# Peptides against a protein of PDB entry 6JX3, part 40

Target 1, 85 residues: chain A of PDB entry 6JX3
Amino acid sequence: AEFRLRPEISVAQTDYGMVLLDGRSGEYWQLNDTAALIVQRLLDGHSPADVAQFLTSEYEVERTDAERDIAALVTSLKENGMALP

## One batch from the design tools (peptide; made by RFdiffusion4, then SolubleMPNN)

Design b2_p18_5_s4 (from b2_p18_5, 9 letters changed)
Fold by OpenDDE base, seed 5:
Structure b2_p18_5_s4 (fold): chain B 85 residues (1-85), chain A 18 residues (1-18)
Amino acid sequence: as target 1 above (85 residues)
Amino acid sequence: SPRDAALAAERELRRALE
């Protein structure tokens, strides 16, 4: 399934990193650099598998760890109301 | 490990984006 943000969510680039803001509630979440990278690539149309391969190539992480991190982040963003189910 | 977090100053950020 395609990863998408909810319609009310805006992306902001701040001095402190990437932020996802809910324009209705005002709630927002800051992404650390790795999470921002994952979200950016997913929004660009890369699959989770693509992102996992990218992470393993750029960082000293195991494929399974990268896959877990991506899945956990996506789940969190959905549960936090930032991403569509 | 990648993880997102809630931040303060939400209203100010919202106004900046709207």
Scores: peptide ipSAE 0.036, ipTM 0.578, DockQ to the pose 0.025; fails the geometry check
Fold by OpenDDE base, seed 2:
Parts: structure tokens; C-alpha cells; sequence
Structure b2_p18_5_s4 (fold): chain B 85 residues (1-85), chain A 18 residues (1-18)
């Protein structure tokens, strides 16, 4: 399934990293650099599998760990109202 | 909570990849 942010969510780059901001509620989540890269790549149209391969090529992490972490991040962003289901 | 899950995921990625 395609990863998309909710329409009320905006992306902001700050000195402390990427922030996802809900324009309606004012709630926001700051992403660490790795999570930001994941979100950016997903928004650019890369699949979770593409992102997992990217992570394993760039970092010393197992493929299954990368896949799990990506899935967990996506799930969390959906659950906290940042991403569409 | 969803927020806790998001924070947990962020921390996990930080530990594993950074």
C-alpha cells in the first residue's frame, strides 16, 4: 500500500531534524535522521522493500531488522494520526 | 499509547542504525 501523510500534516525541516506537524491540532512528531530518511523515501515512492534494501546497504543492520523497524515506524505514524491508513 | 509507540520506534531505529 502507498504511504501517504494525512492532508492536514505538513513536513518541516528544523535545526533539530524533520518534524511532522498537524495543522489542525498543533501536535507534532520529530523524526530522527534515520526515520526522516525512511519517510522521505516512502513519500518519494519507494516501497518498504526498497527502503529496507537501502538501509542494509548504508548501515550495518540485518534486513529483517530494517523491515521490522520500517513497519513499526509506519504503523506508529498511522496510529498517531500522521499517516493515512 | 500511539505516541509512546512512535517514540519507541524512533528509539529503536536510533539504536539499530545510528
Amino acid sequence: as target 1 above (85 residues)
Amino acid sequence: SPRDAALAAERELRRALE
Scores: peptide ipSAE 0.038, ipTM 0.642, DockQ to the pose 0.043
Fold by OpenDDE base, seed 1:
Order: C-alpha cells, then structure tokens, then sequence
Structure b2_p18_5_s4 (fold): chain B 85 residues (1-85), chain A 18 residues (1-18)
C-alpha cells in the first residue's frame, strides 16, 4: 500500500529540518535528515525496498538495518497520527 | 537513527506556516 500522510498534515522545511505539522491540533514532529529522506522518497512513490536500497548506497548501513529503520519510522509516523494506516 | 523525531515548538511553527 502507498505511504500517505493524513490530510491534515502539512510538510514544511525549516531551518531546523523537515517538519510534519498537524493543522488541526498543532502537534508537529521534526524529522532528522535521514527520516526526512525516507519520508520524501516514500511520498515520491518509492517502495520501502527502493528506499532501503538507496540508504545502503548513501550510508554505510546493512540492508537489514535499513529495512528495520524504515519500518520503525513508518510505524512511528502512523502511531503519531502523521501517516495514514 | 532515522526513526528519531522530536516534538518541537508547535505554536511558532504554526505561525510560520500561516
């Protein structure tokens, strides 16, 4: 299934990094650069597998670790109300 | 860790996005 943000979530670029803002509650999460990269690629339509492959080329990380990190991030964003289930 | 995210200054960010 596609990774999608909830409709009330806005994406903003700040001096401190990428931010996901809930326009209803005002709650927001600032993503670190790696998380931002993952989210951006997922939103662009890349699969988690695509992103994992990309991360292994960009950073010195094992494929399995990249996959785990992506899954954990996606889960967190869903649990935090930023991404659709 | 790429999964790291933090709650930041909500009100200030909201104003900046308006």
Amino acid sequence: as target 1 above (85 residues)
Amino acid sequence: SPRDAALAAERELRRALE
Scores: peptide ipSAE 0.043, ipTM 0.587, DockQ to the pose 0.027; fails the geometry check
Fold by OpenDDE base, seed 3:
Structure b2_p18_5_s4 (fold): chain B 85 residues (1-85), chain A 18 residues (1-18)
Amino acid sequence: as target 1 above (85 residues)
Amino acid sequence: SPRDAALAAERELRRALE
């Protein structure tokens, strides 16, 4: 399924990094640089496979590790109420 | 590893974005 943020979630760029803010509750999560990169590419329409390939080209990481990291982040964002299931 | 984190100043950020 397509990766999408929940409708109440706003994306903000701050001096400290990318932030996902729930406009209803006020809860927010700050993404580190790698997580922000993953989210940006997914929101741009790239598949998890595309993102994994991109990560392996930019960093010295194995493909399987990149895939696990992406999956873990997506799961976390869904569980934290930022992304749609 | 890629990870997001909850920040302490949630309300302050809300006000800044309004």
Scores: peptide ipSAE 0.032, ipTM 0.576, DockQ to the pose 0.025

Design b2_p18_6_s1 (from b2_p18_6, 10 letters changed)
Fold by OpenDDE base, seed 2:
Structure b2_p18_6_s1 (fold): chain B 85 residues (1-85), chain A 18 residues (1-18)
Amino acid sequence: as target 1 above (85 residues)
Amino acid sequence: GLRGAGSISAPALRPRPR
């Protein structure tokens, strides 16, 4: 299924990287560069498989590790109330 | 107001040489 943020979540770009803002609670979450890169590509409509291929092509990471990192990140975003199930 | 709730991270990656 398509990766989507919850409707109350917005993206902000800061000098320290991507931040996800909850417009209802006022809470925000700081993403590191790798997480931001993955989220950006997912939001652009790339599948997790597409993102894994991108990561292994551009960075020194094995396919299995890339797939695990993406899955773990998506799970974290869902569990923390930022992404839709 | 706004408040930081934490961080969401994935392992840092090194770019492949081009």
Scores: peptide ipSAE 0.700, ipTM 0.915, DockQ to the pose 0.568
Fold by OpenDDE base, seed 3:
Structure b2_p18_6_s1 (fold): chain B 85 residues (1-85), chain A 18 residues (1-18)
Amino acid sequence: as target 1 above (85 residues)
Amino acid sequence: GLRGAGSISAPALRPRPR
């Protein structure tokens, strides 16, 4: 299914990188650059498989490692209330 | 106000361009 943020979550760009803000609670989470890149590609409509292919093409990473880390990131975003299930 | 809740990363995918 389509990767989507929860409606109360906003994306902000800061001097320290991408931040996800919860407009209801006021909590925010900072993403490192690789996590931000993955989230941006997913929000643009790319599938996890597309993102894995992108990462292996642009960076020195194995496909299996890319897939595992993308899956773990998506899980974290859902569990922390940032992405819809 | 805003409260920092932490950070989320993809640590095994450190950016090393080809």
Scores: peptide ipSAE 0.284, ipTM 0.812, DockQ to the pose 0.483
Fold by OpenDDE base, seed 4:
Structure b2_p18_6_s1 (fold): chain B 85 residues (1-85), chain A 18 residues (1-18)
Amino acid sequence: as target 1 above (85 residues)
Amino acid sequence: GLRGAGSISAPALRPRPR
């Protein structure tokens, strides 16, 4: 299934990196660079498998670790109410 | 108003030499 943010969530760029803002509650979450990179590629329509291939090609990370990191991040975003199930 | 709720992180990565 396609990765999508919930309608009330918006993306903003700050001096400290990407943030996800909940327009209803006013809460926002700061993403580190790796999380931001993964989220950006998923939002651009790349599958988790595509993103894993990208990460292993450009960074010193094994495929299995990349896949696990992506899955954990997606789960966190869903559980924190930022991404659609 | 806006409130920082926390952070969402993935493990830092080192670029492969090019």
Scores: peptide ipSAE 0.697, ipTM 0.914, DockQ to the pose 0.571
Fold by OpenDDE base, seed 5:
Structure b2_p18_6_s1 (fold): chain B 85 residues (1-85), chain A 18 residues (1-18)
Amino acid sequence: as target 1 above (85 residues)
Amino acid sequence: GLRGAGSISAPALRPRPR
């Protein structure tokens, strides 16, 4: 299944990093650099497996940890109403 | 107006040396 943001959520780039904006409530969520990197790649059409491979290749992280980080982030985005189930 | 609801984070990563 493709990772997608909810229709009311938009992406903004700020001086402080990536932000997800809810156009209905006016609330926004700031992402740290790692979260932003993962979200960007997912939105570009890369699978979680693709992203995990990318992270382990470019950064000092084990595959299992990368997979866990990605899964936890996706879950958080869904639970916080930013990503579609 | 816009209001901050919080932050979404993943563990920081160190780039592999080239």
Scores: peptide ipSAE 0.699, ipTM 0.914, DockQ to the pose 0.579

Design b2_p18_6_s2 (from b2_p18_6, 10 letters changed)
Fold by OpenDDE base, seed 4:
Order: C-alpha cells, then sequence, then structure tokens
Structure b2_p18_6_s2 (fold): chain B 85 residues (1-85), chain A 18 residues (1-18)
C-alpha cells in the first residue's frame, strides 16, 4: 500500500523546515530534516525500500538503520493521525 | 489560529563525502 497522508493533513514549507498542518484541529507538527526528507520521498511515490536505498547512498547510515528509521517514522505518522494506515 | 503540537523527528544524518 502506498504512503498517504490523511485528507485533513497538508504539507507546508517554512523557513524552519517542513510542517504538517491539520486543517481540522488547527495543529501543526514541525519535521526535522531527516523526517522531512523521508516524508517527501514517500509522498513522491518512492517505496520504503527506495527510500532506504537513497538514504544509504547519500548519507552515512547503514541499511538496517535506515530501514528502522523509515519504519519508525511511518509508524509515528500513522499513530499520531497524520498518515493513513 | 494554528497551534504547534510538537515535532516529528528521525535520527540526524550526515551526508557522505563527495
Amino acid sequence: as target 1 above (85 residues)
Amino acid sequence: GLRGAGSITAPALRPRPR
């Protein structure tokens, strides 16, 4: 299944990085650079495996760590009501 | 208005040297 944000969630770019906005609650969440990078790639249609390959190629991170980082982030986004299950 | 709810983070990454 593809990674998708919930319909009430919008992406905004700020001077301090990527922000996810909840149009219903009015809440927003600030992403750090790594989280923003992963989310952007997933939203662009890359699979978690694609993202892991990208991370290991461009950054000093092992494949296993990249996979865990991606999985943990996706889980957090789902659990916090930003991404669809 | 908008309210900051917190941060979503993943471990920081260092770019590989070119």
Scores: peptide ipSAE 0.709, ipTM 0.918, DockQ to the pose 0.586
Fold by OpenDDE base, seed 3:
Structure b2_p18_6_s2 (fold): chain B 85 residues (1-85), chain A 18 residues (1-18)
Amino acid sequence: as target 1 above (85 residues)
Amino acid sequence: GLRGAGSITAPALRPRPR
């Protein structure tokens, strides 16, 4: 299953980093750099496994930790109504 | 209008030396 944002959610790039905006409610959420990096790669069509490999190659993180971080972020985005199930 | 709802974070990462 591909990672997709809900139709009402849009991505904005700001001076403070990536923001997810709900076009219906007007609420927005600021992402930190790690979260933004993961979301960007997922939206570009990379699988969670691809993203984990990227993270372990570019950053001082173990594969298991990278996989857990990605899964936790995806779960949060789905549970908070930003990403489709 | 727009309302800031909060932050979504993942653990900070340190770049590997090149």
Scores: peptide ipSAE 0.708, ipTM 0.918, DockQ to the pose 0.574
Fold by OpenDDE base, seed 2:
Structure b2_p18_6_s2 (fold): chain B 85 residues (1-85), chain A 18 residues (1-18)
Amino acid sequence: as target 1 above (85 residues)
Amino acid sequence: GLRGAGSITAPALRPRPR
């Protein structure tokens, strides 16, 4: 299944990085660079496996760690109501 | 208005040397 944000969530790019905005509540969340990179790739249609391969190729991270980081981030986004289940 | 609700983070990564 594809990663998708909830319809009320929008993405904003700031000088300090990516921000997710909830258009209903007015709340926003700031992403660090790694989280933003992962979210961007997922939103572009890359699978978690694709993203893991990208991370291990471009950064000093092991495959298992990349997979764990991606899974944890996706889970967090879903559980916190930003991404669709 | 907009209100900050927190941060979403993943572990920082170091680029591989090219």
Scores: peptide ipSAE 0.710, ipTM 0.918, DockQ to the pose 0.579
Fold by OpenDDE base, seed 5:
Structure b2_p18_6_s2 (fold): chain B 85 residues (1-85), chain A 18 residues (1-18)
Amino acid sequence: as target 1 above (85 residues)
Amino acid sequence: GLRGAGSITAPALRPRPR
């Protein structure tokens, strides 16, 4: 299934990097560079497999580690109410 | 007002040399 943010969540770019803002509660979450890169590619329509291939091609990371990082991040975003299940 | 709820992180990556 396509990765999507919940409708109340907005993406913002700040001087300190990408943030996800909950327009209902006013809470925001700061993403580090790696998390932002993964989220951006997923939102652009790339599959987790596509993102893993991208990461292993561009960075010194093994495929298994890239897949684990992506899966963990997606799970976290869903559990924290930012991404749709 | 806005308030920071926390951070979402993934392990840092080192670019492959080109």
Scores: peptide ipSAE 0.709, ipTM 0.918, DockQ to the pose 0.578

Design b2_p18_6_s3 (from b2_p18_6, 10 letters changed)
Fold by OpenDDE base, seed 2:
Structure b2_p18_6_s3 (fold): chain B 85 residues (1-85), chain A 18 residues (1-18)
Amino acid sequence: as target 1 above (85 residues)
Amino acid sequence: GLRGAREISAPELRPRPR
């Protein structure tokens, strides 16, 4: 399924990197560089499998680890109310 | 980091050498 942010979530680029803002609660989350990279690729329309391939090609990470990292991040984004289920 | 922000992270990765 397509990765999508919840409608109340906005993306901002800051001096500290990518930030997700909940326009209803005012809560915001700072993403580290790896998380930001994954989220941006997903938002650009790449599948988790595509992102895993990208990560393994550009970084010193094995496919299985990349897949796990992506899945864990997506789960976190959904559980924290940033991404649609 | 940003004041008041909560962190969402994934493990840091090392770029492969070109």
Scores: peptide ipSAE 0.680, ipTM 0.913, DockQ to the pose 0.719
Fold by OpenDDE base, seed 1:
Structure b2_p18_6_s3 (fold): chain B 85 residues (1-85), chain A 18 residues (1-18)
Amino acid sequence: as target 1 above (85 residues)
Amino acid sequence: GLRGAREISAPELRPRPR
Protein backbone atom coordinates (compact mmCIF):
# COMPACT_ATOMS: atom_id res chain seq x y z
CA ALA B 1 0.00 0.00 0.00
CA GLU B 2 1.15 3.52 -0.77
CA PHE B 3 2.22 5.96 1.92
CA ARG B 4 -0.51 8.54 2.47
CA LEU B 5 -1.21 11.25 5.00
CA ARG B 6 -4.52 11.37 6.81
CA PRO B 7 -6.97 13.78 5.15
CA GLU B 8 -6.88 16.22 8.06
CA ILE B 9 -3.09 16.60 7.80
CA SER B 10 -1.66 19.50 5.84
CA VAL B 11 1.92 20.04 4.74
CA ALA B 12 3.55 23.43 5.12
CA GLN B 13 7.02 24.69 4.33
CA THR B 14 8.41 27.10 6.90
CA ASP B 15 11.67 28.85 7.66
CA TYR B 16 12.25 26.07 10.17
CA GLY B 17 11.58 23.26 7.69
CA MET B 18 8.66 21.01 6.78
CA VAL B 19 5.69 21.07 9.13
CA LEU B 20 2.72 18.71 9.31
CA LEU B 21 -0.45 20.26 10.74
CA ASP B 22 -3.52 18.45 12.02
CA GLY B 23 -6.40 20.68 10.98
CA ARG B 24 -8.76 19.12 13.49
CA SER B 25 -6.68 19.15 16.67
CA GLY B 26 -4.34 22.01 15.83
CA GLU B 27 -1.30 19.92 16.68
CA TYR B 28 1.71 20.30 14.46
CA TRP B 29 5.05 18.59 14.00
CA GLN B 30 8.28 19.92 12.62
CA LEU B 31 10.34 17.48 10.58
CA ASN B 32 14.10 17.58 10.53
CA ASP B 33 15.82 17.59 7.15
CA THR B 34 16.21 13.83 6.86
CA ALA B 35 12.62 13.13 7.86
CA ALA B 36 11.36 15.77 5.45
CA LEU B 37 13.37 14.28 2.60
CA ILE B 38 11.96 10.81 3.25
CA VAL B 39 8.37 12.05 3.59
CA GLN B 40 8.61 14.14 0.44
CA ARG B 41 9.81 11.20 -1.62
CA LEU B 42 7.16 8.88 -0.19
CA LEU B 43 4.44 11.44 -0.94
CA ASP B 44 5.82 11.76 -4.46
CA GLY B 45 5.07 8.08 -4.95
CA HIS B 46 8.43 6.48 -4.34
CA SER B 47 8.39 3.19 -2.47
CA PRO B 48 10.36 2.69 0.73
CA ALA B 49 12.79 0.63 -1.32
CA ASP B 50 13.19 3.51 -3.77
CA VAL B 51 13.85 5.89 -0.90
CA ALA B 52 16.42 3.57 0.65
CA GLN B 53 18.25 3.34 -2.65
CA PHE B 54 18.19 7.11 -2.97
CA LEU B 55 19.54 7.63 0.53
CA THR B 56 22.41 5.18 0.13
CA SER B 57 23.41 6.72 -3.18
CA GLU B 58 23.38 10.33 -1.99
CA TYR B 59 24.39 10.03 1.66
CA GLU B 60 26.89 8.20 3.83
CA VAL B 61 24.48 5.56 5.08
CA GLU B 62 24.31 1.80 4.66
CA ARG B 63 21.28 0.15 3.07
CA THR B 64 20.22 -1.62 6.25
CA ASP B 65 20.41 1.60 8.24
CA ALA B 66 18.46 3.51 5.61
CA GLU B 67 15.73 0.87 5.60
CA ARG B 68 15.54 0.97 9.39
CA ASP B 69 15.36 4.77 9.45
CA ILE B 70 12.56 4.82 6.90
CA ALA B 71 10.58 2.13 8.69
CA ALA B 72 10.96 3.86 12.05
CA LEU B 73 9.84 7.19 10.61
CA VAL B 74 6.80 5.69 8.89
CA THR B 75 5.85 3.96 12.13
CA SER B 76 6.18 7.22 14.03
CA LEU B 77 4.02 9.08 11.52
CA LYS B 78 1.32 6.42 11.75
CA GLU B 79 1.43 6.24 15.54
CA ASN B 80 1.20 10.01 15.85
CA GLY B 81 -1.89 10.11 13.65
CA MET B 82 -0.33 11.75 10.62
CA ALA B 83 -0.18 8.85 8.16
CA LEU B 84 -2.84 6.31 7.25
CA PRO B 85 -2.19 2.74 8.41
CA GLY A 1 12.67 25.37 16.09
CA LEU A 2 9.07 26.36 15.56
CA ARG A 3 7.39 27.31 18.83
CA GLY A 4 4.80 24.79 19.91
CA ALA A 5 5.84 22.14 17.42
CA ARG A 6 6.72 18.60 18.34
CA GLU A 7 9.62 17.14 16.42
CA ILE A 8 9.52 14.14 14.13
CA SER A 9 13.02 13.25 13.07
CA ALA A 10 15.24 10.74 11.38
CA PRO A 11 18.99 10.46 11.90
CA GLU A 12 20.92 13.22 10.18
CA LEU A 13 22.79 12.14 7.09
CA ARG A 14 26.00 13.42 5.57
CA PRO A 15 26.10 13.84 1.81
CA ARG A 16 28.59 11.69 0.00
CA PRO A 17 31.47 13.74 -1.37
CA ARG A 18 31.11 14.61 -5.01
Scores: peptide ipSAE 0.679, ipTM 0.911, DockQ to the pose 0.727
Fold by OpenDDE base, seed 3:
Structure b2_p18_6_s3 (fold): chain B 85 residues (1-85), chain A 18 residues (1-18)
Amino acid sequence: as target 1 above (85 residues)
Amino acid sequence: GLRGAREISAPELRPRPR
C-alpha cells in the first residue's frame, strides 16, 4: 500500500532536476519540479494525505486538486514501471 | 532537460506568498 520504487529504479539528483533510472533497461525519466517534490516526500515516508496537506499549505492549490495530482502521478509512475503496484 | 530523458510531470504549482 505504501509508495515504493521498483528495486531496479535508482534516484539521482542532477542540475536539471530529479531523475529516475531503470538499471535494467537503461531508460531514465526527468521529473518536473512538482513531480519531484511529490515523489521526494513520498519516498521520505509521507502519506499521500500528508503530501496533499503540504501542497495546499505551501502552494496555491486546492486540496481536491492536490489529491488528484498526487494520484495521477503515482499512477503514472506505476504504469511506467518505476513504482511498485 | 537531460538528453535522452523522458519526462514525468505533474501540474506546476505557484508558491503562496511568504
Scores: peptide ipSAE 0.681, ipTM 0.913, DockQ to the pose 0.719
Fold by OpenDDE base, seed 4:
Structure b2_p18_6_s3 (fold): chain B 85 residues (1-85), chain A 18 residues (1-18)
Amino acid sequence: as target 1 above (85 residues)
Amino acid sequence: GLRGAREISAPELRPRPR
């Protein structure tokens, strides 16, 4: 399924990195650089497989680890109400 | 980090040398 943010979530770039803001609750989340990179690529329309290939090409990470990291992050974003199921 | 922000993270990665 396509990765999409919930409609109430907005994205901001700050000196501390990417931030996601829930316009209804007022809660906000700061993403570290790896999480931000993954989210940006997913929002740009790349599949999880595309992102895994990108990570293994550019960084010292094994394919299995990249896939696990992406899956765990996506799950977290959905469970925390940032991404649509 | 930002005051009041909750952290969402993935394991930090090391760039491959060029």
Scores: peptide ipSAE 0.679, ipTM 0.913, DockQ to the pose 0.712

Design b2_p18_6_s4 (from b2_p18_6, 10 letters changed)
Fold by OpenDDE base, seed 1:
Structure b2_p18_6_s4 (fold): chain B 85 residues (1-85), chain A 18 residues (1-18)
Amino acid sequence: as target 1 above (85 residues)
Amino acid sequence: GLRGARSISVRALRPRPR
């Protein structure tokens, strides 16, 4: 299934990078550049496999490490109530 | 960082040399 944010979550671009804001709780999360890049590509409709391929092509990272990092990020976003299950 | 924000980070990546 495609990666989707929960309806109450807004994406904002700030001077400090990408921010995800929960419009109900007021909580917000600042993403570093790598996390933001992954989230952006997922939201654009790329699969985790697509993103892993992109990362290994553009950056000095092994495929298994990219896959693990993407999976961990997605899990974190779901657990923190930002992404739909 | 942004005051009040919680941070979510993935390891910093270095671009491959062109």
Scores: peptide ipSAE 0.695, ipTM 0.908, DockQ to the pose 0.683
Fold by OpenDDE base, seed 3:
Structure b2_p18_6_s4 (fold): chain B 85 residues (1-85), chain A 18 residues (1-18)
Amino acid sequence: as target 1 above (85 residues)
Amino acid sequence: GLRGARSISVRALRPRPR
């Protein structure tokens, strides 16, 4: 399924990095550089496989590690109410 | 980080040399 944020979630770029804000609850999450990079590419329409390929080509990471990290991040975003299931 | 923000992190990655 396509990666999408919940409608109440907005994205902001700050001096401290990417922030996701829940407009209903007021909760917000700060993403580190790697998390932000993955989220940005997913929101741009790249598949998790595309993102894994990008990470392994640009960074010193193995494919299996990239895939695991992407999957874990997506799961976290869904479980924390930021991404649609 | 930002005061009041919760953190979501993925392992730091090192760029391949260009």
Scores: peptide ipSAE 0.694, ipTM 0.910, DockQ to the pose 0.681
Fold by OpenDDE base, seed 2:
Structure b2_p18_6_s4 (fold): chain B 85 residues (1-85), chain A 18 residues (1-18)
Amino acid sequence: as target 1 above (85 residues)
Amino acid sequence: GLRGARSISVRALRPRPR
C-alpha cells in the first residue's frame, strides 16, 4: 500500500512549516516539523517501516513509539480527507 | 500558527548527537 494524498490536496511550504490545502473546500492543515518530516518521507516512497527506521536512527525515539506515531498520523490524514485510503 | 489552519502534530523529536 502506497501513501498518497488525495488529488484535491496541495502541499505548501510556509513560514510556519508544511501546510496541506484542500482545493475544493479551502480547508487547510498546518503540520508541525515532525509530522511534515514523516509526510515528506512517505510521499518520497518510503514505507512506514522505512520511516520508523529513519526516525529511530536520526532522533531520540524508540522504534515502538516511532511506529505508533507514524500510524496515528497516517490515520489522521486519511480520516481528515487528506490521504487516500 | 497560521490563521484559520487546523493543526496536525506529532511529538517533537530531539536529534541524536553525532
Scores: peptide ipSAE 0.692, ipTM 0.909, DockQ to the pose 0.677
Fold by OpenDDE base, seed 4:
Structure b2_p18_6_s4 (fold): chain B 85 residues (1-85), chain A 18 residues (1-18)
Amino acid sequence: as target 1 above (85 residues)
Amino acid sequence: GLRGARSISVRALRPRPR
């Protein structure tokens, strides 16, 4: 399934990295660089498998760790109301 | 970090040497 942000969520780039803003609640979330990189690639249309391959190619991380981290991030973004189910 | 922001983090990754 395609990864998409909820309509009320906006992306902002700050000196502290990527921030997601909820225009309805006023809540906002700061992503660290790894989380931001994953979100960017997913929003660009890459599958979780594509992202895992990218991470293991460019960074010193094992495939299983990359897959687990991506899945956990996606779950967190959905559960916190940032991404569509 | 930003005041009032909730943090969402994935482990920091080290780039592979080129």
Scores: peptide ipSAE 0.694, ipTM 0.910, DockQ to the pose 0.682

Design b2_p18_7_s2 (from b2_p18_7, 5 letters changed)
Fold by OpenDDE base, seed 1:
Structure b2_p18_7_s2 (fold): chain B 85 residues (1-85), chain A 18 residues (1-18)
Amino acid sequence: as target 1 above (85 residues)
Amino acid sequence: PKKPYVPASKGITRLGTL
C-alpha cells in the first residue's frame, strides 16, 4: 500500500537532518540520513522493494537486511503516529 | 565504493515537544 504521513505531520529539513513535526501534539522527531532517504523515496512512490534495491546499490548492506530495516522503520513511524496505517 | 550502512530503524530520535 501507499506510504503516507499522517495529515498533522510536517516535514522539515534542518542543519541536522530531516525532522518530522506533529502539529497537534507538538512532538518532533529527527531521522538519521538513512531513515530520511527511505522516507523520501517511499513518499515519492517507490515500493519497499525499490528502496531495498537502491540501498544495496549504494550501501554496504545485504538485500534481506535492507528489507528488514525498511519494514522496521515503517513500523516505527506508524507506531509513533507519524505514518498512516 | 559502497558507503557504510547505518540502520534506519534505529535512526528515529524524539527531540521533544514544542
Scores: peptide ipSAE 0.735, ipTM 0.940, DockQ to the pose 0.969
Fold by OpenDDE base, seed 5:
Structure b2_p18_7_s2 (fold): chain B 85 residues (1-85), chain A 18 residues (1-18)
Amino acid sequence: as target 1 above (85 residues)
Amino acid sequence: PKKPYVPASKGITRLGTL
C-alpha cells in the first residue's frame, strides 16, 4: 500500500524539524527527526520494509523494533488525519 | 558507528491551530 499524505496536508521545514499543516483545520504537528526521516522515505516510494532495513543500518535499533515503530507512526499519522488510509 | 535510535511513533507533537 502506497503511503500518501492527505491532499490538504502541507509539509514545512522549520528550525525545529518537519511540520505537517492541515490547510483546512489549521492543525499543525511537529515530527521528531526519526519520524521525519521515515515519512520522507515513505513519500519517496520506499516500502516500510525498505525503511526498516535503512534504520537498522544507520541506527542502534533491531529490525523488529524498527518495523513496529514504523507501523505505529503510520497508524498515528492516519488517525490524526495527516495520511490517507 | 550507528546512531542512537529515538522512536518515531512517539515523535508526533501537536503544536496548535493556525
Scores: peptide ipSAE 0.735, ipTM 0.940, DockQ to the pose 0.966
Fold by OpenDDE base, seed 2:
Structure b2_p18_7_s2 (fold): chain B 85 residues (1-85), chain A 18 residues (1-18)
Amino acid sequence: as target 1 above (85 residues)
Amino acid sequence: PKKPYVPASKGITRLGTL
């Protein structure tokens, strides 16, 4: 399914990287550079497979590992209330 | 040259609450 942030989540670019802010609770989270990159591409409409392909072309990571990392990230974002189920 | 891969799945840090 399509990756989407929850409507109450705002994205901010800071000197320290991408930050996700929950406009209801006020809770905010920082993403490392790789996580930010993945989120950005998913939000742009790229599939997890597309993102994995991109990662393997730019980074020292195997396809399976990239796919696993993407899936784990997405799961975490959903569990932490940042992404829609 | 490809860049070192830093895992993303553990790259979510709770900063606090505004």
Scores: peptide ipSAE 0.734, ipTM 0.940, DockQ to the pose 0.951
Fold by OpenDDE base, seed 3:
Structure b2_p18_7_s2 (fold): chain B 85 residues (1-85), chain A 18 residues (1-18)
Amino acid sequence: as target 1 above (85 residues)
Amino acid sequence: PKKPYVPASKGITRLGTL
């Protein structure tokens, strides 16, 4: 299924990186550069497989490790109420 | 050359509540 943020979540680009804001609760989170990159590509419609391929081409990371990191990030975003199940 | 990889899965930090 496609990766989507929950409707109450807004994205802001700041001098410190990507920030996600929950418009209902007021909670907000900062993403590190790698997490922001993954989220941006997923929101653009790239699959996790696409993102893993991109990461291995640009960074010192193996495919399996990239895939696990993407999956773990997505899980965290869902569990923290930022992404739709 | 490829860049150092900083894991993303540990890269979400709660900043607070507005």
Scores: peptide ipSAE 0.734, ipTM 0.940, DockQ to the pose 0.952

Design b2_p18_7_s3 (from b2_p18_7, 6 letters changed)
Fold by OpenDDE base, seed 1:
Structure b2_p18_7_s3 (fold): chain B 85 residues (1-85), chain A 18 residues (1-18)
Amino acid sequence: as target 1 above (85 residues)
Amino acid sequence: PKRPYVPASRGITRLGTL
C-alpha cells in the first residue's frame, strides 16, 4: 500500500529536475515535473487517490485520466527497478 | 485558471550509467 523507492535509489534535484540514481548499477533517470510531483506526494504518504484529487484541482486533467497516469507511472517505476513492489 | 497537464507516465527518461 505504501509507495517506497528501493533502498539503492537516491533522489537528486538538478537543473533539469528530479533525478533518480541507482547506487548499485549506476543507472539514472530524469523525471518530468508531473512525475516528480506525483513521486514527491506519494513519498510524503499521500494515496494515489489523494494525488489524483490534487492533480484535477490544479491541472487541466480529468479524474480518470489522472488516475490512469498515476498508475502507469507507478508501474513504470516498479518495472524500472526504482520503486518497491 | 488550471494549468496544462503534461503526463507523468511518459516522463521517465533513462539518462545513462555513471
Scores: peptide ipSAE 0.733, ipTM 0.940, DockQ to the pose 0.953
Fold by OpenDDE base, seed 2:
Structure b2_p18_7_s3 (fold): chain B 85 residues (1-85), chain A 18 residues (1-18)
Amino acid sequence: as target 1 above (85 residues)
Amino acid sequence: PKRPYVPASRGITRLGTL
């Protein structure tokens, strides 16, 4: 399924990295560089499998580890109310 | 050379509430 942020979530690029802001609650989160990269590619329409392939080509990470990390990130984003189910 | 991998799944930090 397509990865999408919840409509109340805004994306900001800051000096500290990518930040996600909930426009309703005011709660906001910072993403590290890897998380920001994954989110950006998913929002651009790449599948998790596509992103995993990209990560293994650029970083010292095995395919299965990349896939697990992507899945865990997506789960966290959904559980924290940033991404749609 | 490929770059070191820093996991994303542990890279979400709640900063607070505005």
Scores: peptide ipSAE 0.733, ipTM 0.939, DockQ to the pose 0.952
Fold by OpenDDE base, seed 3:
Structure b2_p18_7_s3 (fold): chain B 85 residues (1-85), chain A 18 residues (1-18)
Amino acid sequence: as target 1 above (85 residues)
Amino acid sequence: PKRPYVPASRGITRLGTL
């Protein structure tokens, strides 16, 4: 399935990094730089496989570790009500 | 050279409620 944020979630860029705001509850979360990078690429239409390839080419990370990290991040975003299932 | 990797999966921090 395509990665999408829930309609009530807004994205803001701050001096401290990417922030996601739930316009209904008012809750907001900050993403670290790696999480922001992954989210940005997924929202741009890249697949998790594309993102994993990008990470392994630019960073000191193995493919399987990158894939697990992406999957875990996506799961967390869904569980925290930021991304659509 | 490749850059150090900081994992993303633990990089979601709840800041509060507006």
Scores: peptide ipSAE 0.733, ipTM 0.939, DockQ to the pose 0.940
Fold by OpenDDE base, seed 4:
Structure b2_p18_7_s3 (fold): chain B 85 residues (1-85), chain A 18 residues (1-18)
Amino acid sequence: as target 1 above (85 residues)
Amino acid sequence: PKRPYVPASRGITRLGTL
């Protein structure tokens, strides 16, 4: 249940936002602010439910929409080889 | 007041390869 990036993925903070770099392939990706926020909280050990609660408290988003967005993001990160399954 | 929400699920952009 723990969210983890793949070992080869490095995180960089830039003036344009969070960037993920694959140290093996050299591929790199930019995350928008919301995605970066979610990833940061998940990496800090917060559950998706924790993150959804945080989002609904700070942003104009309903709980179910936040939950779906988090789940979709996590799925994408896994499918794109950035997060462990 | 709560901030506008920008979805995260489509917020992953492949920039290229180093």
Scores: peptide ipSAE 0.734, ipTM 0.939, DockQ to the pose 0.937

